# Ledger of designs, part 157: peptides against a protein of PDB entry 7AE7

Target 1, 321 residues: chain A of PDB entry 7AE7
Amino acid sequence: KVYKDLREFLEVLEQEGQLIRVKEEVNPEPDIAAAGRAAANLGKNQPAVFFEKIKGYKYSVVTNVHGSWQNHALMLGLDKNTSTKDQFYELNRRWDKFPVPPNVVKREAAPCKENVIDKDINLFEILPLYRINEQDGGFYISKASVVTADPEYPDDFNKLNVGTYRIQVKDRDRVGIQALAMHDIAVQLEKAEAENKPLPIAITIGNNPLVTFMASTPVGYNQNEYEFVGALQDGVPMDIVKSDLYDHLYVPAGSEVVLEGHIIPRVRTVEGPFGEFPGSYSGARLQCEVKIDRITHRTNPIFENLYLGIPWTEIDYLMAL

## One batch from the design tools (peptide; made by RFdiffusion4, then SolubleMPNN)

Design b2_p20_4_s2 (from b2_p20_4, 8 letters changed)
Fold by OpenDDE base, seed 2:
Structure b2_p20_4_s2 (fold): chain B 321 residues (1-321), chain A 20 residues (1-20)
Amino acid sequence: as target 1 above (321 residues)
Amino acid sequence: MLEKATREPDYSVEGKPIPD
């Protein structure tokens, strides 16, 4: 089984008994985090948790999508009871199929383009934002696949980076992003900032589960994560579409939400603290700031976000294979 | 909601475990 988008994967999770649907209205805090923690604490067979109704918000949230070995097996299109050993074997077998180039689809064929917001941008109208942990310094987008390119080689598709970074919401149209020196985005940002230029960025939320997986998996600077997604789909290309603002940025065609904008050059603002993958809070630091200039989204977009807490949580499963 | 998102952080939580 290959998935075009998050929705197809959620359907399979639900069919396989790996998704809990919360139909009653919940409070953003503490209910979402509490349910995420409860799901993680099951120890085995941890389901995704889908919140249909969040008080004060229009749209839904899903958490713990990658939060179990069963969900990982299903992500690979395997039986949910496939052993971790066999999952690892299959991942390695498929990895050798790299590169599998993606299909570039037309704008009209891309579900992520169903709706556009290009003025009066307010992230709170599109994303049901909440604190993942009580002591978080703000609201975080923790499961985005962030697309950037090399500003020196913008047309080199092999240098197109799709990565997962910690993103704090700072304003209606601004987010802080943690671009660590070890990440490909930091190399690209350094080049842009050397010339005092903005770095074009597309922050994509709610993707094909293999896109999210690959965005969380380190690859070479000259390797495109989308070409690995095709490999992990056993040779079936994934679908991408050109961003609206930038000719050189491509986003997953099926993304629930795409935030297009730019990293502001040579600006750093306070970000954090945040409950991190070790199960402890990071400190507050000066981090990069992104201006959001355009949003595209599917109708009734699903906000996919991580639960983070004491290991093992969803992030630990994303990092385990 | 925005005010809650932009409130002053509690710096004292650095290195402390996330409650279970």
Scores: peptide ipSAE 0.352, ipTM 0.825, DockQ to the pose 0.818
Fold by OpenDDE base, seed 1:
Structure b2_p20_4_s2 (fold): chain B 321 residues (1-321), chain A 20 residues (1-20)
Amino acid sequence: as target 1 above (321 residues)
Amino acid sequence: MLEKATREPDYSVEGKPIPD
C-alpha cells in the first residue's frame, strides 16, 4: 500500500491493531510523554498513540507512529509481521528505483492548503505543544520534515533538502532549529548567512510516513528526499505542492501543518536542554532561529510528534535501516 | 498553560538519563 498522507497511514495502523486511540481529555504533561514511554516499553508491537483531546488545546496529537518494526513494515506497505531482514531487503530493492520524481499538484488540490494563517501567528493555536520529557527546556517539534534549498541554486530541485531537525518553540511565531554542520541545511544556511540573507524554510508536520522516514535518512547533497520517497513507494510518485511564500520550495501535499518562514541570518539563541535519542539530556546551546511568516494547515490538523527516551524508542526505529 | 511554557530550564540535566 502507498499512503498519500499521515491520515491514511493512521487508518491502516488502527486496522492492524497498531494504534491506541485515547478519547478522554488528557493533560499535555505528563500524560503524552507517559503514554509514549509506556508504548515503547512494550518491547514489540509498539502502537501509535493518538490523543483526540488535549486539555487547553483544540487539536489532536499522535505519537509513536514509527515506533515498532510492525509499524515500519506497514509503512513500507508490507505485512506487519514481515521480518526486519525482509524489510531491509525490500527497502534496498526499492532504493535502487531512485530517482522517482514527485508529482507537483496544484495548490487547490493540496490538503495542506485548506487553511491559511498569515497574521497574528500563534503556534500554540495550531499545535498542542508539550514537553516530550519532563526536563526538556521547552516545547519541541521533533518529527518535522524541514524543507530548504541551496540559495545559490534555488531552482535546482536536486539540491532541495528535506531533513529532520530538533526544533524548539521559542515564541508564538518563532522556533529554534538545530542545524548541525554535517547536515545539508547547515551548508545552505552558511551560504545565506555569508550574504546576511534569510534562508527560506518550510517546516512540515504530519506527513506521509515515508517522507518522515526519508527526512530522517541521510542522502547526498544533490539528491532530494522526495525522489527517494517515490522509490520507496515502489515507483509511485509522491505528491508535492509549491509553498505559498517561495516558488522554489515544495512541501508534501498532504502535510497536516506547514510552517513557512525564514532562518534569521546571523542570529543565535539558547536552545535546550532536550532529551535525545541516546536516552540522555543534551545541553543548552546557541542555535539558529526561524521566524514563522505563514501557516497552512489541514482542517483539524494532527500534531505528529516523536517520543524520545531510553532506547528503543520511535527514533531508533526510524534510524535503524 | 503559558506559565508552564515559561518555566526556566534546568540546565543541570545535561548528560543525565531520561527516566524510564
Scores: peptide ipSAE 0.401, ipTM 0.828, DockQ to the pose 0.751
Fold by OpenDDE base, seed 5:
Structure b2_p20_4_s2 (fold): chain B 321 residues (1-321), chain A 20 residues (1-20)
Amino acid sequence: as target 1 above (321 residues)
Amino acid sequence: MLEKATREPDYSVEGKPIPD
């Protein structure tokens, strides 16, 4: 089984009993985090939690999508009861199929292009933002697949980076991003900042689960994560589409939300604290700032976000490989 | 919504465990 988007995966999770649908209206805080924690505490069979209605927001949230070995098996299109060993074996087998180039689809064929916001941008109108943990310094987008390119080689598709980075919402149209030196985005940002130029960026939310997985998996600087997604789909190419603002950035065709913008050169603002994957709060640091210039989104977009807490949580399953 | 949802961060939480 191959998934085109998050929605197809959520459907399978629900069919397999690996998704809890919360139909009643919840408070963004603390209910989402509380439910995520409760789901994480269910032991080996942690389901995704889908919140249909969130007080003060128009759209839905899903958490813990990758939050179990069962969900991980299903992501690979395997039986949910596939052993961890067999999952690893299959993952490794498929990994050897790299590269599997993605299909570039037309804009009109990409679900992520159904709606456009290019003025009066307000992230709070599109994303049901909440604190993942009570003491988080703000609202975080923790499960985005962030697309950037090498400013010196913008047309080199192999240098296109799709990574997961910690993103704090700073304003209606601004986010902070943690670009650590060990990340490929930091290399690309350094090149842009050397010339005092913005770095083009597309922050994609709610993707094909293998995109999210690969965005969380370190690969070589000259290796494209989308080509690994195709490998992990056992040789089936994934669908990507050109970003609206940038010819050299490609986003998953099925993304629920795409935030297109730029990292502001040589600007750093306070970001944090944030409850991190070790189960402790990180400190506040000066981090990069992104201006959001355009949003594209599916109708009734689903905000996929991580639950983070004491291990093991969803992030541990994403990083366990 | 932003103004009502934002609060001053407690920076003293650095290194503290996330509550269960």
Scores: peptide ipSAE 0.344, ipTM 0.822, DockQ to the pose 0.742
Fold by OpenDDE base, seed 3:
Structure b2_p20_4_s2 (fold): chain B 321 residues (1-321), chain A 20 residues (1-20)
Amino acid sequence: as target 1 above (321 residues)
Amino acid sequence: MLEKATREPDYSVEGKPIPD
């Protein structure tokens, strides 16, 4: 089984008894975090939790999508009861199929292009934002696949980076991003900032589960995560589409939301604290700031976000294999 | 909603465990 988008995966999770659908209206805080924690703490068969109605918001939230070995097996298109050993074996077998180049689809064929916002941008109108943990310094987008390129080699597709980074919402059209020196995005940002230029960026939310998996998996600087997604799909190419603002950035065709913008050169603003993967809060630090210039999104977009808490949580499953 | 997002953080939580 191969998934074109998040929605196809959520359907399979629900069919397999690995998704809880909450149909009643919930409060964004504390209900979403509380349910995410409760799901993670089941110890086995941890389901995704899908919230259809969030008080004060128009759209839905899903969390804990990668939050179990069962969900991980289903992500690979395997039986949900496939052992961790067999999942690892199959993942490695498919990994050797790299590279599997993606299909570049036309704009009109990409679900992420159904709607456009290019003025009066307000992230709160498109994303049902909430605190993942009570003491978080703000609202976080914790499960985005962030697309950047090498500004020296913008046309080199092998240097296109798709990564997962901690993102705090700072304003209606501003987010902070944690770009650590060990990440490929930091190399690309350093090159842009050396010339005092913005770094083009596309922050994609609600993707094919293998895109999210690969965005959380370190690969070589000259290796494209989309070509690994195709490998992990057992040789089936994934679909990507050109971003609206940048000719050199490609996003997953099926993304629920795409935030297009730029990292502001040589600007650092306070970000944090945030409850991190060790189960403790990180402190506040000066981090990069992104200006959002354009949003594209599917009709009735689903905000996929990560729950983080005391291990073992969803992030640990994303990092385990 | 924006006002809630922009509340002053409690910086004293650094290194403290996330409640279970």
Scores: peptide ipSAE 0.377, ipTM 0.827, DockQ to the pose 0.813

Design b2_p20_4_s3 (from b2_p20_4, 8 letters changed)
Fold by OpenDDE base, seed 4:
Structure b2_p20_4_s3 (fold): chain B 321 residues (1-321), chain A 20 residues (1-20)
Amino acid sequence: as target 1 above (321 residues)
Amino acid sequence: MLEKATREPDLSVEGKPIPE
């Protein structure tokens, strides 16, 4: 089984008994975090948790999508009871199929283009934002696949980077992004900032689960994550579409939400604290800031977000294989 | 919503474990 988008994956998770649907209205805090923690603490068969109704918001949230070995098996299109060992072997077998180039689809064929917001941007109108942990310094987008390119080689598709970075909401149209020196985005940003230029960025939310997996998996600077997604789909290309603002940035065609904008050059603002993958809070640091200039989204977009807590959590499953 | 997002953080939580 290959998934075109998050929705197809959520359908399979639900069919396989790996998704809990919360139909009653919940409070963004503390209910989402509490449910995420509870799901993670089940110890086995940890399901995704889908919140249909969130007080004060229009749209839904899903968490813990990658939060178990069963969900990981299903992501690979395997039986949910496939052993970790067999998942590892299958992953490695498919990895050797790299590169599998993506299909570039037309704008009108991309579900992520169904709706456009290009003025009066307010992230709170499109994303049901909440604290993942009580002591988080703000609202985080923790499971985005962030697309950037090398500003020196913008047309080199091999240098197109799709990564996962910690993103704190700072304003209606601004987010802080943690771009550490070890990340490919930091290399690209350094080049842009050397010339005092913005770095074009597309922050994509709610993707094909293999896109999210690959965005969380380190690859070489000259390797494209989308070409690995095709490999992990056992040779089936994924669908991408050109971003609206930038000819050189491509986003998953099926993304629930795409935030297009730029990293502001030579600006650093306070970000954090945040409950991190070791199960402890990081401190506040000066981090990069992104201006959101355009949003495209599917009708009734699903906000996919990560729960983080004491290991073993969803992020540990993303990093384990 | 924005006010809640931009509240002053408790910086003393650095290095503290996330509650179970």
Scores: peptide ipSAE 0.337, ipTM 0.817, DockQ to the pose 0.820
Fold by OpenDDE base, seed 2:
Structure b2_p20_4_s3 (fold): chain B 321 residues (1-321), chain A 20 residues (1-20)
Amino acid sequence: as target 1 above (321 residues)
Amino acid sequence: MLEKATREPDLSVEGKPIPE
């Protein structure tokens, strides 16, 4: 089984008993985080949690999508009861198929392009934002696949980076992003900032689960994460589409939400604290700031966000490979 | 909602465990 998007995966999770649907209206805080913790405490078979109704918001939230070995097996299109050993074997077998180039689809064929917001941008109208941890410094987008390119080699598809970074919402059209020096995005940003130029960025939310997986998996600077997604799909290419603002940035065709914008050069603002995967709060630091210039989204977009708490959490499953 | 997102953070929580 190969998934085109998050929705196909969520359907399979639900069919396999690996998704809990919360139909009653919940408060963004603390109910989303509390339900995520409750799901994590169900033992080894930790389901995704889908919140249909969030008070004060129009759209839905899903958490803990990658939060179990069963979900991981299903992500690979395997039986949910496939052993961890067999999952690793299959993952390694498929990894050797790299590269599997993605299909570039037309804009009209990409579900992420169903709706466009290019003025009066307000992230709170599109994303049911909430504090993941009680003492977080703000609302976080914690499970985005962030697309950037090398500004010196913008047309080199092998240098296109898809990574997961901590993103704090700062304003209606502004987010802070943690671009650590060890990340490929930091190399790209350094080049842009050396010339005092913006770095083009696409922040993609609610993806094919293998995109999210690969965005969380370090690869070589000259390796494209989408080509690994195709490998992990056992040789089936994934679908990507050109971003609206940038000819050199490609996003997953099935993304629920795409935030297109730029990292503002040489600007740093306070970001944090945030409850990190070790189960403790990080400190506040000066981090990069992104201006959102355009949003594209599917109709009734699902906000996929990371469940965080005491290990073993969703992030541990994403990093365990 | 925006006000909640942009409130002044409590920096004293650095290194403290996330409550269960």
Scores: peptide ipSAE 0.250, ipTM 0.784, DockQ to the pose 0.809
Fold by OpenDDE base, seed 5:
Structure b2_p20_4_s3 (fold): chain B 321 residues (1-321), chain A 20 residues (1-20)
Amino acid sequence: as target 1 above (321 residues)
Amino acid sequence: MLEKATREPDLSVEGKPIPE
């Protein structure tokens, strides 16, 4: 089974008993994090948690989408009870199918293009932002697939990077991004900053679960994560679409929200602290800042965000294979 | 909501465990 978007996957999770739907209105804090912890404490069969109504916000949140081996099996289109060994075997088998080039769809065919915001951008109107941990320095977008390109080779599709980075909301149209030196985005940013140029960026939220998986999986600088998604879909290409602002950036066609903008060259602002996957808070550091210039989103966009806490958390499952 | 996002962080939490 192949999923075009997050919604198809959530439907399967719900059908398989791997999604809890919270229909009552919740407070963003502390209820989302509390429910995530409660779900994580259910043992190895941890469901996704879908919050339909969040006080002060218009749209929904889903957490813990990848938060169990069952969910991971379902992501691969396998039976939810497939052993970790068999999942690993199947993952490796499919990995050898790389590359499977994505399909580039027309803008009109891409669900992520249903709505456009190009003025008076306010992230809080689109994303039900909350603190994942009580002592987080701010609101984090922790499960975005971030798309950047090599500014020297913008048309080289093999250098298109899709990665997961820690993103703190800084303003209505500003986010901080942690671009560590070991990440491909840091190489691309360095090239842009050398010329004092902005680095084009698309921050995509709520994707095909294999996109999120691959964005969290290190690959070679000259390997496109979308081509691995196709491999992990057992040879079925994924659908991508051009970003609105940049011809050289492609985003998943089914993304719930796409934040298009640029990393401001040579600007660093304080970001953090944040409760990280080891179960401890990171310190505050100077990090890059992104200006959001355009948002595209599906109607009634779902904010997919990580549950973070004491291991094993969702991030551990994303990194385990 | 934005005001909560931009509040001054407690830097003393660095290295401390995330509460259960």
Scores: peptide ipSAE 0.284, ipTM 0.800, DockQ to the pose 0.821
Fold by OpenDDE base, seed 3:
Structure b2_p20_4_s3 (fold): chain B 321 residues (1-321), chain A 20 residues (1-20)
Amino acid sequence: as target 1 above (321 residues)
Amino acid sequence: MLEKATREPDLSVEGKPIPE
């Protein structure tokens, strides 16, 4: 089984008993985090949790999508009871199929392009934002696949980077992003900032589960994550589409939400604290700031976000393979 | 909603465990 988007994966999770659907209206805080924590603490067969209605918001939230070995098996299109050993074996077998180039689809064929917001941008109207942990310094987008390119080689598709970074919402159209020196995005940002230029960015939310997996998996600077997604789909190419603002950035065609903008050069603002994967809060640090210039989104977009806390939450499963 | 998002962070939580 190959998934075109998050929605196809959520359907399979639900069919396999690996998704809890919450139909009643919930409070964004503390209910979403509490449910995510409860799901993670089941110890076995941890399901995704889908919230249909969030008080004060229009759209839905899903969390804990990658939060179990069963969900990982299903992500690979395997039986949910496939052993971790067999999952690893299959992952490695498929990895050898790299590269599998993606299909570039037309804008009209990309679900992520169904709706456009290019003025009066307000992230709170599109994303049901909440604190993942109570003492988080703000609202975080914790499961985005962030697309950037090398500003020196913008047409080199192999240098297109898709990564997962901690993103704090700062304003209606501003987010802070943690771009550490070890990340490929930091190399690209350094080049842009050396010339005092903005770095083009597309922050994609709610993706094909293998895109999210690969965005969390370190690869070489000259290797494209989308080509690994195709490999992990056992040779089936994934679908990507050109971003609206930038000819050199491509996003998953099926993304629920795409935030297009730029990292503001040589600007650093306070970000944090944030409850991190070790189960402790990080401190506040000066981090990069992104201006959001355009949003595209599917009709009734699903905000996929990560629950993280004490170890063996969703992030630990993403890091374990 | 934005006002709640922009509250002053409690910096004293650095290194503290996330509550269960």
Scores: peptide ipSAE 0.322, ipTM 0.804, DockQ to the pose 0.813

